Peptides against a protein of PDB entry 5H65. Designs and how they scored, part 130

Target 1, 294 residues: chain A of PDB entry 5H65
Amino acid sequence: QYLERTPLCAILKQKAPQQYRIRAKLRSYKPRRLFQSVKLHCPKCHLLQEVPHEGDLDIIFQDGATKTPDVKLQNTSLYDSKIWTTKNQKGRKVAVHFVKNNGILPLSNECLLLIEGGTLSEICKLSNKFNSVIPVRSGHEDLELLDLSAPFLIQGTIHHYGCKQCSSLRSIQNLNSLVDKTSWIPSSVAEALGIVPLQYVFVMTFTLDDGTGVLEAYLMDSDKFFQIPASEVLMDDDLQKSVDMIMDMFCPPGIKIDAYPWLECFIKSYNVTNGTDNQICYQIFDTTVAEDVI

## One batch from the design tools (peptide; made by RFdiffusion4, then SolubleMPNN)

Design b2_p15_7_s3 (from b2_p15_7, 6 letters changed)
Fold by OpenDDE base, seed 5:
Structure b2_p15_7_s3 (fold): chain B 294 residues (1-294), chain A 15 residues (1-15)
Amino acid sequence: as target 1 above (294 residues)
Amino acid sequence: SLWEQLLALSEEQSL
């Protein structure tokens, strides 16, 4: 829909909810560090979560590595299994299960690995050579996803996470429901395993100033605002640099706001109630800034 | 084979 440009001073006087088109300068933004702005969002329960740190994942996988793979769960119609015993680290056993397509082992670039007892380092190395990796554990009757605090699917450098609150986990044999066992689409894998996938999002607060007024607007966006996927930015230095460049362009350090470029965006107002206090908040939506920068 | 590939990788890795 076409929206006329509205000055911030007028917006600040209006009740919510409403949608606006604005032209303003980005006076400031928070958080300043990119890694702090990337979160995981559940599209179902709308909880925001931090992206797990490497240290968090290390703990989870170390704990998983203390468990012995169940021999009874090896070599099914779905997968072929191989076991390694480490020479060091008290003889840790690692099971790798190669998921078959119609009883045939696919090529490495099409193959999903189920890993039981692997460390983060080992898993990451394997994910660079095979299509996908799922960290698993031995359940009572089947392999199961290891932990939703860790990725349920790793593809290259991309970690796919699921919502603990909304997911109802199913056993690994449910991957049999997938007709195509070569592409391993994250959403399909999630559906088969009863996982509600989390979305990577940029979460920022912008302070906008058009000379008539100042307001704070919330940004929660996956890939539209920067035209950069939040899911990839943490693992790609070039993408990080691009985001930083965009932010520096709109909010250059050491320069007066009078010299800042104008940002055109859409914002919506909404009511927030904290006890007895009613507050109007603003959120950026349907806005792309990258086209103006590159 | 995938087994051979994994074996080759495992020799270079911690597995």
Scores: peptide ipSAE 0.028, ipTM 0.734, DockQ to the pose 0.013
Fold by OpenDDE base, seed 2:
Structure b2_p15_7_s3 (fold): chain B 294 residues (1-294), chain A 15 residues (1-15)
Amino acid sequence: as target 1 above (294 residues)
Amino acid sequence: SLWEQLLALSEEQSL
């Protein structure tokens, strides 16, 4: 639907909720650091979470590596298992389970690995050689997901996370419900395991100024605003540079705002109640920024 | 066998 451009001064006087088309300059934004702007968002409970750092994952996998794989859970109809004993780490046992498709082992590029006792480094290496990796642990009767604080699925450099609040974890054997055990679609894996997948999102606050008024608008976007997936940006230096360039274009350091380019975007207003205080807030939506300066 | 190939591939890792 077409929206007429509305000046910020007019918007600031109106009740929420409403939708607007605006043309404004990006006076400032926060956070300034890109890695701080990337969050995990639950589509169900809408909780925002931090993306775990490498150090956090190291701890989780190190703890997992202290557990011995249960021999009784090895070599099922779903997967074939192999155990390795590390040479230099007190004889740490690592179990790798190769998931089969209808009893047949697929090619490496189609194969899902379930890993017990692997380090982050080992898991990452394997994820580059196989289709996907799931960190698991031995449960009482079946393999189980290791920890929702770690990725439930790793595909190449992409870490897929699940919501601890909304997920009701099911055992690994529930992967049997998947007809296609070659593509390993994250959403399908999540569904089979009772996981509500989290979405990578850019979370930023923009201070917008059109010369008539100033307002702060919240940005929560996965891939539309920058035309760059939030899920990939943390692992790709070129994508990071691209986002930085875009932000520098709209909000160049050391330059006066009068020289800033105009940003056209859609914003919606909404009411927020904090105790007795009712505040109108604004969120950017359905907006793609141009990378080119006209 | 494919299994042997997969094992070999996995063994090339730090495992």
Scores: peptide ipSAE 0.030, ipTM 0.730, DockQ to the pose 0.012
Fold by OpenDDE base, seed 4:
Structure b2_p15_7_s3 (fold): chain B 294 residues (1-294), chain A 15 residues (1-15)
Amino acid sequence: as target 1 above (294 residues)
Amino acid sequence: SLWEQLLALSEEQSL
């Protein structure tokens, strides 16, 4: 590695900003629950947001389902539309718009659905059968994204979110600008609709101890540290178990720290100013945890 | 067809 190992006691005495390679034990970490460690991060404004809970999404989609699809917006050159009336007591109207590729309906695994009036459960079921689903509503002149508080794109079990602050939403007809209407790359969809996509990240605080000193280091990582995508972990039990196993390996419960494995990682120091107080903070970067137990 | 597939799904989903 291009950096020599530096003991924590030496790091704690140095000014920021600097980069270090360290070897330390993970004394503790926060939060302990994986669900609490997964956040949404905007690459532009750098705002961190909570991943919406299913209950929050239920409310959004329930509210959306109270609105009737506009007949004038059905069956355009971009999509073919079908309307269902649910058999429930309220008789909800659900509109499904099948996005066409050059005027032809693609295969289900290549097809994007635009959904009006669907529940979360219904949308999720459809997302398992089709390539992608976008929750939409009838605007004045065109279909529009339903709400940035909900996913703008659902692909299988992956929910893609957009930044409310940085996005300037465009109408659904802007999907016409996409040459490829089969793969539905999230970034391309986002660009077409004026959405700044949020990134799933693991956000944790590690307390590191090498026997010479103790420091707290911040982890914000999408897929490198665990070699597991933060975007997939919440919806995959096996991935969750894998992360838990990794954390238990480095910080085993009920075991003394003397028996903990050593963690090698890179940290960078930086200055944080809170009013008149200057603090040096540390962040883990460019680190992948290896299964090598030292 | 996609329509037929969706119709089948809609029945399962109470659509």
Scores: peptide ipSAE 0.028, ipTM 0.739, DockQ to the pose 0.013
Fold by OpenDDE base, seed 1:
Structure b2_p15_7_s3 (fold): chain B 294 residues (1-294), chain A 15 residues (1-15)
Amino acid sequence: as target 1 above (294 residues)
Amino acid sequence: SLWEQLLALSEEQSL
């Protein structure tokens, strides 16, 4: 985008909505912890929600593990089923359903597993060996997604979540509508099951100062700003370190703001109505942090 | 087979 650089003092006097190019220092940012900045965003209802913690998932899967798989739902045209009893943990029943491609079992790296009664640990282990895992439960007539509070699809270390508000869940047999039952594209799986997939986003508030004025700008971005996917950062230590390094570069601890590097970015203003009060807010958009910052 | 692989994995990973 081409915009002339505008000083913050001028921006602060203008009506919204407008777009600006700015050069400012990052005086401060919130939240300070990376894990607190990663949220789930619905593209339809635009609600933001927290990424579930491991403890939350443990509870959901533990509850699911108390329920016995329905034998009548095993071994359909869509999947082959295997049941085993754990040696420990009171001998709970676990059902794994291997989704077939045109009636044939695929290789493990192409295979989708539907799991009943699995713990988080077991599911995670399986997701590292098979293409994808969907936690499911026995419904009245078909297998169903276990819970939208848990991932509807796990691929390796990536957890895919759906919006509870916008989703109209369909039974697992709707996966039959997929022509390709080997790649397991998350959006395709979501569509087949009536799920509106949530998007991982970085959500942060930047306090920007260019020496002429100070303003707060909101950042909601999935992968452009840091050039790091928000969907992967929580499960990758190297990506976390990279984000931390970037933030430390722009806002180094223990150093005066006069020595901070300049951040070039685009911001847009917009009006927010809170009762009788009108407020102008700012959001960062179409911005990628440069590696070479002086 | 996938069954054998799963069983082997479950035993190895203490599933």
Scores: peptide ipSAE 0.028, ipTM 0.732, DockQ to the pose 0.013

Design b2_p15_7_s4 (from b2_p15_7, 8 letters changed)
Fold by OpenDDE base, seed 2:
Structure b2_p15_7_s4 (fold): chain B 294 residues (1-294), chain A 15 residues (1-15)
Amino acid sequence: as target 1 above (294 residues)
Amino acid sequence: SLAEQLLALHREQEE
């Protein structure tokens, strides 16, 4: 939809909710560190969560590695199982289950691994060699997802997380419902396992100034604003540099605001109630920033 | 086989 450009001073006087097209300078933004700006968002309950750090995952997988795989759950129609006993780590048991497609073991690049008792390092290495990895544990009747605090699916360097609040986990045999057991689409896997997948998002607060007024606008965006996926940025140095360059372009350090480039974007106003206080807030939406500067 | 590949990889991880 076409919206006429509205000055910030006019916007600041209007009731919410409304949508606006604006042209403003990015006076400042927070957080300044990119890794602090990447969050996990649930599309159902809309809660924001922190992306787990490696240290957090280490603990989860270390704990999982203390559990012994149940022999009764090995080698089903769905998967073939291999068991290792580590030599240098107190003889922990590691089980890897190769998910079959119609009873046939797929190629490495098409194969999903279910790993039981693996360390973060081991899992990461495997995820780089196979299509996908799911950390699992032995349940009562079937293999189950290890922990929603850890990725439910790892594809290369991409970690897919699920919402603890909204997910109703189902056992691993529910993967049988997937006709194609070679592509391993995250959403399909999530659906089969009763997981509500979380979405990586950039979360930032922009202070915008067009010379007529100043307002703060909230940014929550997955891949449109920077044209860079939030899901990939944490694991890609080049993408991180790109985001940093974009932010430096719009908000260059050590330079006066009069020299800043203009940012054109859409914002929507909305009401926030804190007790008896009603506040109008603003959110950026449907906006892509271009690096093309005159 | 994939199993052999996995075993090889696992051994490398322990080294």
Scores: peptide ipSAE 0.080, ipTM 0.762, DockQ to the pose 0.013
Fold by OpenDDE base, seed 4:
Structure b2_p15_7_s4 (fold): chain B 294 residues (1-294), chain A 15 residues (1-15)
Amino acid sequence: as target 1 above (294 residues)
Amino acid sequence: SLAEQLLALHREQEE
């Protein structure tokens, strides 16, 4: 959609909702730390959640490791099972289930593992050797997802999370509905297990100034704005550096705003009602930052 | 086999 550029002073006088094209300088932004700007967003209920920290996951998996795998649930048509008894003080049992494709074990890079009793460290190591890992527990009649507070699917360094509010979990045997048991597309796995997958998003507030006015615009974006996936940035130092460089480019520290580059973007206004108070807010949309300094 | 590979990995985890 084509929109003419509108100065901020004019925008600030108009009623919502409307869409605008603007050219402004990024005076400031928050949060300043990248890890604070990455959130999980549900596409259905629109709840924003924090990405769990490693410490949080450690607790969940430690708790899961206190449970004994049910022998009756091992070695089904869907998966082959192997069990280890650790030599630690508690002697915990770890069960790994190798999901088969048409009764045949696939190659490691195509294989999905279901793990019971694994620690975060163990699970992460496995996720680097196999296609995917799902933390599970023994249910009454079938294996079940361990906890939606933890990833339902781990692929390499990517943790896939599900919405607790919107998901209606189904047992692991529902993976049988997947015709292709080698690619393990997260959305397909989620659908089979009754999970509404959460989306990684950058959540930031930009203070924009074009010399005629100043406004705050909200950014919620998964991969368009920076051309960097929010789902990968937390576990990739190079991507983090790239985002930091982009932000430093538009909002360089230690220099005056007059020297800042211009940012062109689209914003939409919308009304927010809090009791008796009506406020107009702004959100950035359909915008990719240019690397060119103007 | 995948099982053997996993066992090897598990051993490394225990060490």
Scores: peptide ipSAE 0.068, ipTM 0.752, DockQ to the pose 0.013
Fold by OpenDDE base, seed 1:
Structure b2_p15_7_s4 (fold): chain B 294 residues (1-294), chain A 15 residues (1-15)
Amino acid sequence: as target 1 above (294 residues)
Amino acid sequence: SLAEQLLALHREQEE
C-alpha cells in the first residue's frame, strides 16, 4: 500500500479515523520484557489474556491427575487405550489413548495422544515424541477436554489455547469428523471440538518521535512486524534473541535519541470513549521491520 | 519414564 509520509505534528491535529505513513524514531517502548509482551488474543471476542505460566499448568494437570480414568470410556473405535499405575504418588493412574486412523494405529510422528492424569512434565515429554497431545478427562459419556485454561493441543513445544468465552466444547468423539487423523491441524482439531483458538500476539506500546511531535502507538501483531511468530518465541531462545536485537537496534540503550535509526511504519488513528472524554489513539498496522535501517 | 514406555508400546503395536 502507498501513503504519503505525514509528520507527527500534523497527525496530532487531525480527526480520527485515518491512516498514515510515518517515519519516526522509537523513543521508548513498553513492556520492556519480551515475555510480558506476548499475549493470547481471541479473534471473536477480542479479549486479551495472559499466556499461562508453567506453574499454572502444573496446578491444572495436578488437579486432573486426581481423577480416575473411566474404564467404560477406554478402547473405542477412535482410540486404543493403555493404563499405567505409577509406583509413586499413591498409585496415580494415567490413561493414554492412541487415536487411530481408520482403525489403524499411525506412526508416532502422525499419532495424536489423549492423556488423562498426566503431569506437565510427562505431557511435554510425550509431545516431543508424538505428533500431538491433548489433555483430557473422563466425562459422563465420553472423553472431554480437560480444561481450556490449559492447552487443548500440544505439538512439540507449541501450546495451543482456546477461548473460554467463545468456545462451546464438544466431546472427543467429535474428532471422528476429521477425515485425516494423521496431520492434526490445530484449526481442524479446534473446529471439531468446538474450540475458538486463541492467537499469540505481540502487544506493545511504542512512543514515536520524529522531531515534530511525539505520539504513542499500539502494536498488536502475531508474526508480521518482527517476521517472527509470537506463538513460537516463548519457547525458542534464538527467536527471543532476535526480537531483543531488533528492539535494541531501534531503541539502543545508553544512546541519545538523535542517534536512533528511523522507523518507517503505518499507523491508524481511532476514537476511544472513556466516559465523557473522547480520545484519539493510534495503532501500528501492516508494518514489517525493515532490515535496511540507516 | 512414561514416555519411554509409551514409545516402546507404540513400536510393538506397529509391528
Scores: peptide ipSAE 0.150, ipTM 0.814, DockQ to the pose 0.011
Fold by OpenDDE base, seed 3:
Structure b2_p15_7_s4 (fold): chain B 294 residues (1-294), chain A 15 residues (1-15)
Amino acid sequence: as target 1 above (294 residues)
Amino acid sequence: SLAEQLLALHREQEE
């Protein structure tokens, strides 16, 4: 639990695995662009994935919009359905299903929408007015999640993704298992639909220098390091500015490293085997830097 | 109603 501060030169000579407390300067970090540092991580299979871009989602939803909603799947005990036929776009049909709570339509801020055939723009607009949106398609006997390459749940500006490898998708009617159909907790929705939710994480490589040695440490953190959720940073300019300010503080551009502030952090060493090569790597853990900025 | 809100939004999107 208690760790004394260890100089980097001593750490570099030791076998892994071990945990250390260090005091070092952030000489440099990669990637430099914030949006490149945000990834999706599966807590089960530990795969790292890129966050889909708007263009990727647009393609998925355009493809979904080419499918006609099945009339037989509309207006169940779980949801009320509304259908639109666009005047343009070759008569595109859009279905929106309002999920009911115990047979009662909830308020907009508590309502989950299932959208079938919607564009990205339409979905985004709806997510600003309703509690949650799930992109769906007509399955054989029930509505189904549209595509795990797209968000399984959209709440405001937050896109929740699921792991394709670890998820075993279940039909939309499994939402009936949720007692409370007003709060729409992402983990609960995921569980009901057989989805392993992915976690937004900051992924960076820090080059640390304490004057005795230099080592690279890997950072994978969701919300502790910056005290800013990785899930929100891409859609919030203020949060982006905050992260940039923090990084600029520890690694200011255009000045010498001697003037850099000291960073207190915990790192753990671990062995990585790649073929015949055994390498010791380092990872930052249980570290918060935001306290130093406040 | 929620339906009315949705319809209004949808109409706005088509314009």
Scores: peptide ipSAE 0.072, ipTM 0.759, DockQ to the pose 0.013

Design b2_p15_8_s1 (from b2_p15_8, 7 letters changed)
Fold by OpenDDE base, seed 2:
Structure b2_p15_8_s1 (fold): chain B 294 residues (1-294), chain A 15 residues (1-15)
Amino acid sequence: as target 1 above (294 residues)
Amino acid sequence: SLIQALEEEASKLSE
């Protein structure tokens, strides 16, 4: 799959769709803030949505905490349950369900917790001690996922989200279909629960200039371009710094573009219809950042 | 037991 390098001026004159290899300078990019560039993408319906803020999650979990766990749903073959009342003035009921593997509780680092009535803070604490946490609520016949606006699975500092549009939620007992109840692979959990998992992606627009022409290229990438997972970057200061450093390297502030490094990448053109107007757009694909020797 | 240990961990969170 070799592509010859094509100058931007030539690309700009060609019809879409086509694929190109280019060498260009990153004149500018948007958004400038990393947080703004990280989105959730559905691989099925292709919806892009914002990563929920802590405040958003707080509201969801606060609402969930007002609901009383159903005693009838406690202590099944799938999980053992513990219920307690918080020591605050409101005295909310909290239920934690420890998922068993073939009737046996695994070690904490292999154990999935289902939590009813937990706060974001409590859930985060649990996710640091146990393998995974799923926020749930008491349904009519079984525990159910609390809300797809919140993570369906939390592993350490990683929040896994599902697509509201594409998911057809199934009850918690469907986790029984998982043969391995120790690793708790997000995709497997999602499949069992009827969730289409969203993907963390970097979403940016690059203005590329090779001296022959200028074009804007769209970047939507999960972990290839920066060699940094979009799913982890928001929770890791070092990764954030790394991304910032990369962007500053290719697009240094206060410096003439002549001094910018050359970026080699693949772009594909595609047609976009906006009303009666047809526009050719470009997207970066299958690219890991590389710098040419100047 | 393991369940007791896990329960202890969980219970501490609400205190």
Scores: peptide ipSAE 0.102, ipTM 0.821, DockQ to the pose 0.013; fails the geometry check
Fold by OpenDDE base, seed 1:
Structure b2_p15_8_s1 (fold): chain B 294 residues (1-294), chain A 15 residues (1-15)
Amino acid sequence: as target 1 above (294 residues)
Amino acid sequence: SLIQALEEEASKLSE
C-alpha cells in the first residue's frame, strides 16, 4: 500500500479512524525486556495472555505425574502404548503412546507421542527425538489433553498453546480424523481436538518523535515487523540477539535523539472510550522495520 | 524398533 507521509503534528490534530505513513525517530519503547514483550493472542476472543514460564509448566506436569495412567486406554487402533515405572521417583508411572499411521508405527521423525505423567524435562527430551509430543491424561473413556495451561503440542523447542475460553476440547481419538498422521501440522491437530490455537505476538509501545510532534503507537505483530517469528524468539538466543540489535539500532542508548535513525512505518488511529473520556490511540500496522536512507 | 529405541531414551529421562 502507498500513503503520503504525514507529519506527527498534523496527525495529532485529526479525528480517528485514519491510516498514515510516517517517518519518525523511536524516542523510547516499552517494555524494555524482550521476554515481557512476547505474549499469546487469541484470534477469536482477542485476549492477550502471558507465555507460561518454565516454573509454571513444571507445576502442571508435576501434578499430572501424580495421576496413574488407565490401563484400559492403552494400545488402541490409534496408538501403541508403553509404560514405565520409575524406581527413584516414588514409583511414578509414565505412559507413552505412539500414534500409528494406518495401523503402522511411523519413523521417529514422523511420530507423534502422547505422554502421561512426564515431567517437563522428559517431554522436552522426547520432543527433540520425535516429531511432536502432546501431554495427555486418562479420561473416562479416552485419553484427553492434559491442560490448556500447558502446550497442547510441542515440536522441538516450539510450544503451541490453546485458548481456554474459546476451545471446546475433544478426546484424543478425534485425531483419527486426520488423514495424514505423519506431518502433524499444529492447526490440524488443534482443529481435531477442538482447540483454538493462540498466536505468539510481540507487544510493545513505541514513543515516536519526528520533530514536529510526539505520539505513542502500539505494536502487536507476530513476524512481520522484525521479520522474526515471535513463536521462536524465546527459545533461540540468536533471534533474541537480532531483536535486541534492531531495537538498539533505532533507539541506541547513551546517544542523543538527533542522531537516531529515521523509522518509516504505517500507523492507524482509533477511538477509545473510557467512561466519559474519549481519546485517540495509534497502532503500527503492515510495517517491516527499515531505516530511511533519504 | 521405535519402542525399543524409546526405552533406551526413557531410561535416561529420570536422570
Scores: peptide ipSAE 0.099, ipTM 0.821, DockQ to the pose 0.013
Fold by OpenDDE base, seed 5:
Structure b2_p15_8_s1 (fold): chain B 294 residues (1-294), chain A 15 residues (1-15)
Amino acid sequence: as target 1 above (294 residues)
Amino acid sequence: SLIQALEEEASKLSE
């Protein structure tokens, strides 16, 4: 759709909801730290959650490691199992289950691992050599997902999380429903296991100023605004630097706003009611920041 | 070590 540019002073006088094209300077933004701007969003219940920290995951996996793998659940038609006992960690037992495709073990780069009792470090190392890793535990009759507070699927450096509220977990044998057991698509895995996958999003508040007025606009975006996936930025230093460079470009420190570049974007207004107070808020949408700044 | 053992298994799968 085509929208003409509207000055902020005019927008501030209009009722919501409406869509606008604007040209403004980024006076300031929050949060200032990138890692604080990355959240997990549920597409179903719309809850925003914090991305678990390494320390949080360590606790979860340590707790999981206190449980003994059930021998009865090893070596099924779906997977082959290997068990190890650690030497220096009170004899911790680790079970790794290699998922088969039609009864045959696939190549490592196509293979899904199910792991019981693994540490975060061990899981991360495995994710670099195999296609995917799922942390699991022994249930009553089958292997089950360990904990939705931890990733349900790890691929390389990407951690996939599920919504605790919206998910109705199914046992691991439900992976049998997947025809292709060599390309482990996160959405397919989630569907098979009854998981509602969470989406990584950038969440920021921009203070925009075009010289006629000032307004705050909310940004919630997964990969369009920066052309950088929120799902990868926390694990990639180069991507983090890129985002920081973009933000510094639009809002350079130690420089007066008169010298700031212009940001062109789309915003939509919407009503928020809090008791007797009716407030109009703004959200950035369908916007990609350009490399060439005016 | 566990990692070494798993690496060995990975090698077998890649063959």
Scores: peptide ipSAE 0.032, ipTM 0.733, DockQ to the pose 0.012
Fold by OpenDDE base, seed 4:
Structure b2_p15_8_s1 (fold): chain B 294 residues (1-294), chain A 15 residues (1-15)
Amino acid sequence: as target 1 above (294 residues)
Amino acid sequence: SLIQALEEEASKLSE
């Protein structure tokens, strides 16, 4: 949709909600650290959550490792099970369940592993060798997802999380509903297990200045703005560098704003009510930053 | 066999 450019001074005088096309300089942005800008967003309840840190996951998996795998739940039509006892750590038991496709074990790059008692390090190692890993625990009648505070699915370096509020977890045997047990599409796995997947998003506040006025605009975007998936950036140094370069381009340190490049973007205004106070806020939408900024 | 190969990978967890 076509929108004419509107100066910020004019926008600041108008009521919400409205959509605008603007051309402005990025005076500053928050947060400055990329890791702080990546959040998890629920598409249903719209809660924003922090991405768990390695230390958080370590605690969860350590707790899980204190539980003994239930022998009765091993070797079903869905999966073949193997159990090992660690040589150290007081004889920790680790159960790995290899999910079968029509009774046959698939190739490693197509195989889903269910793991009981694994550490984060062990899970990460497995996720690099197999298609995907689900941390699980022994439930009453079936294997169950270990904890929604941890990833429900790990594929390579990608951690897939679910919303605790919106999810209604189902047992692991519900994976039988999947016709194709080789691709392990995260959304399909989530659906089978009653999980509402969280979405990785960049969350930033931009201070925009076009010389006529200054306003703050909120950015919540998954993969359009930077043309980089928020879901991959935390685990990829090259992608992190790319985002940093983009931000440095628009907001270079050590120079005056007069030398900053112009940013063209779309913003929408909306009303926020805090008691008796009405505030107009702005959000960036449908915007991709140009790489060839002149 | 494929099963053996997968088991070998899994066995590394206990090391």
Scores: peptide ipSAE 0.092, ipTM 0.814, DockQ to the pose 0.013

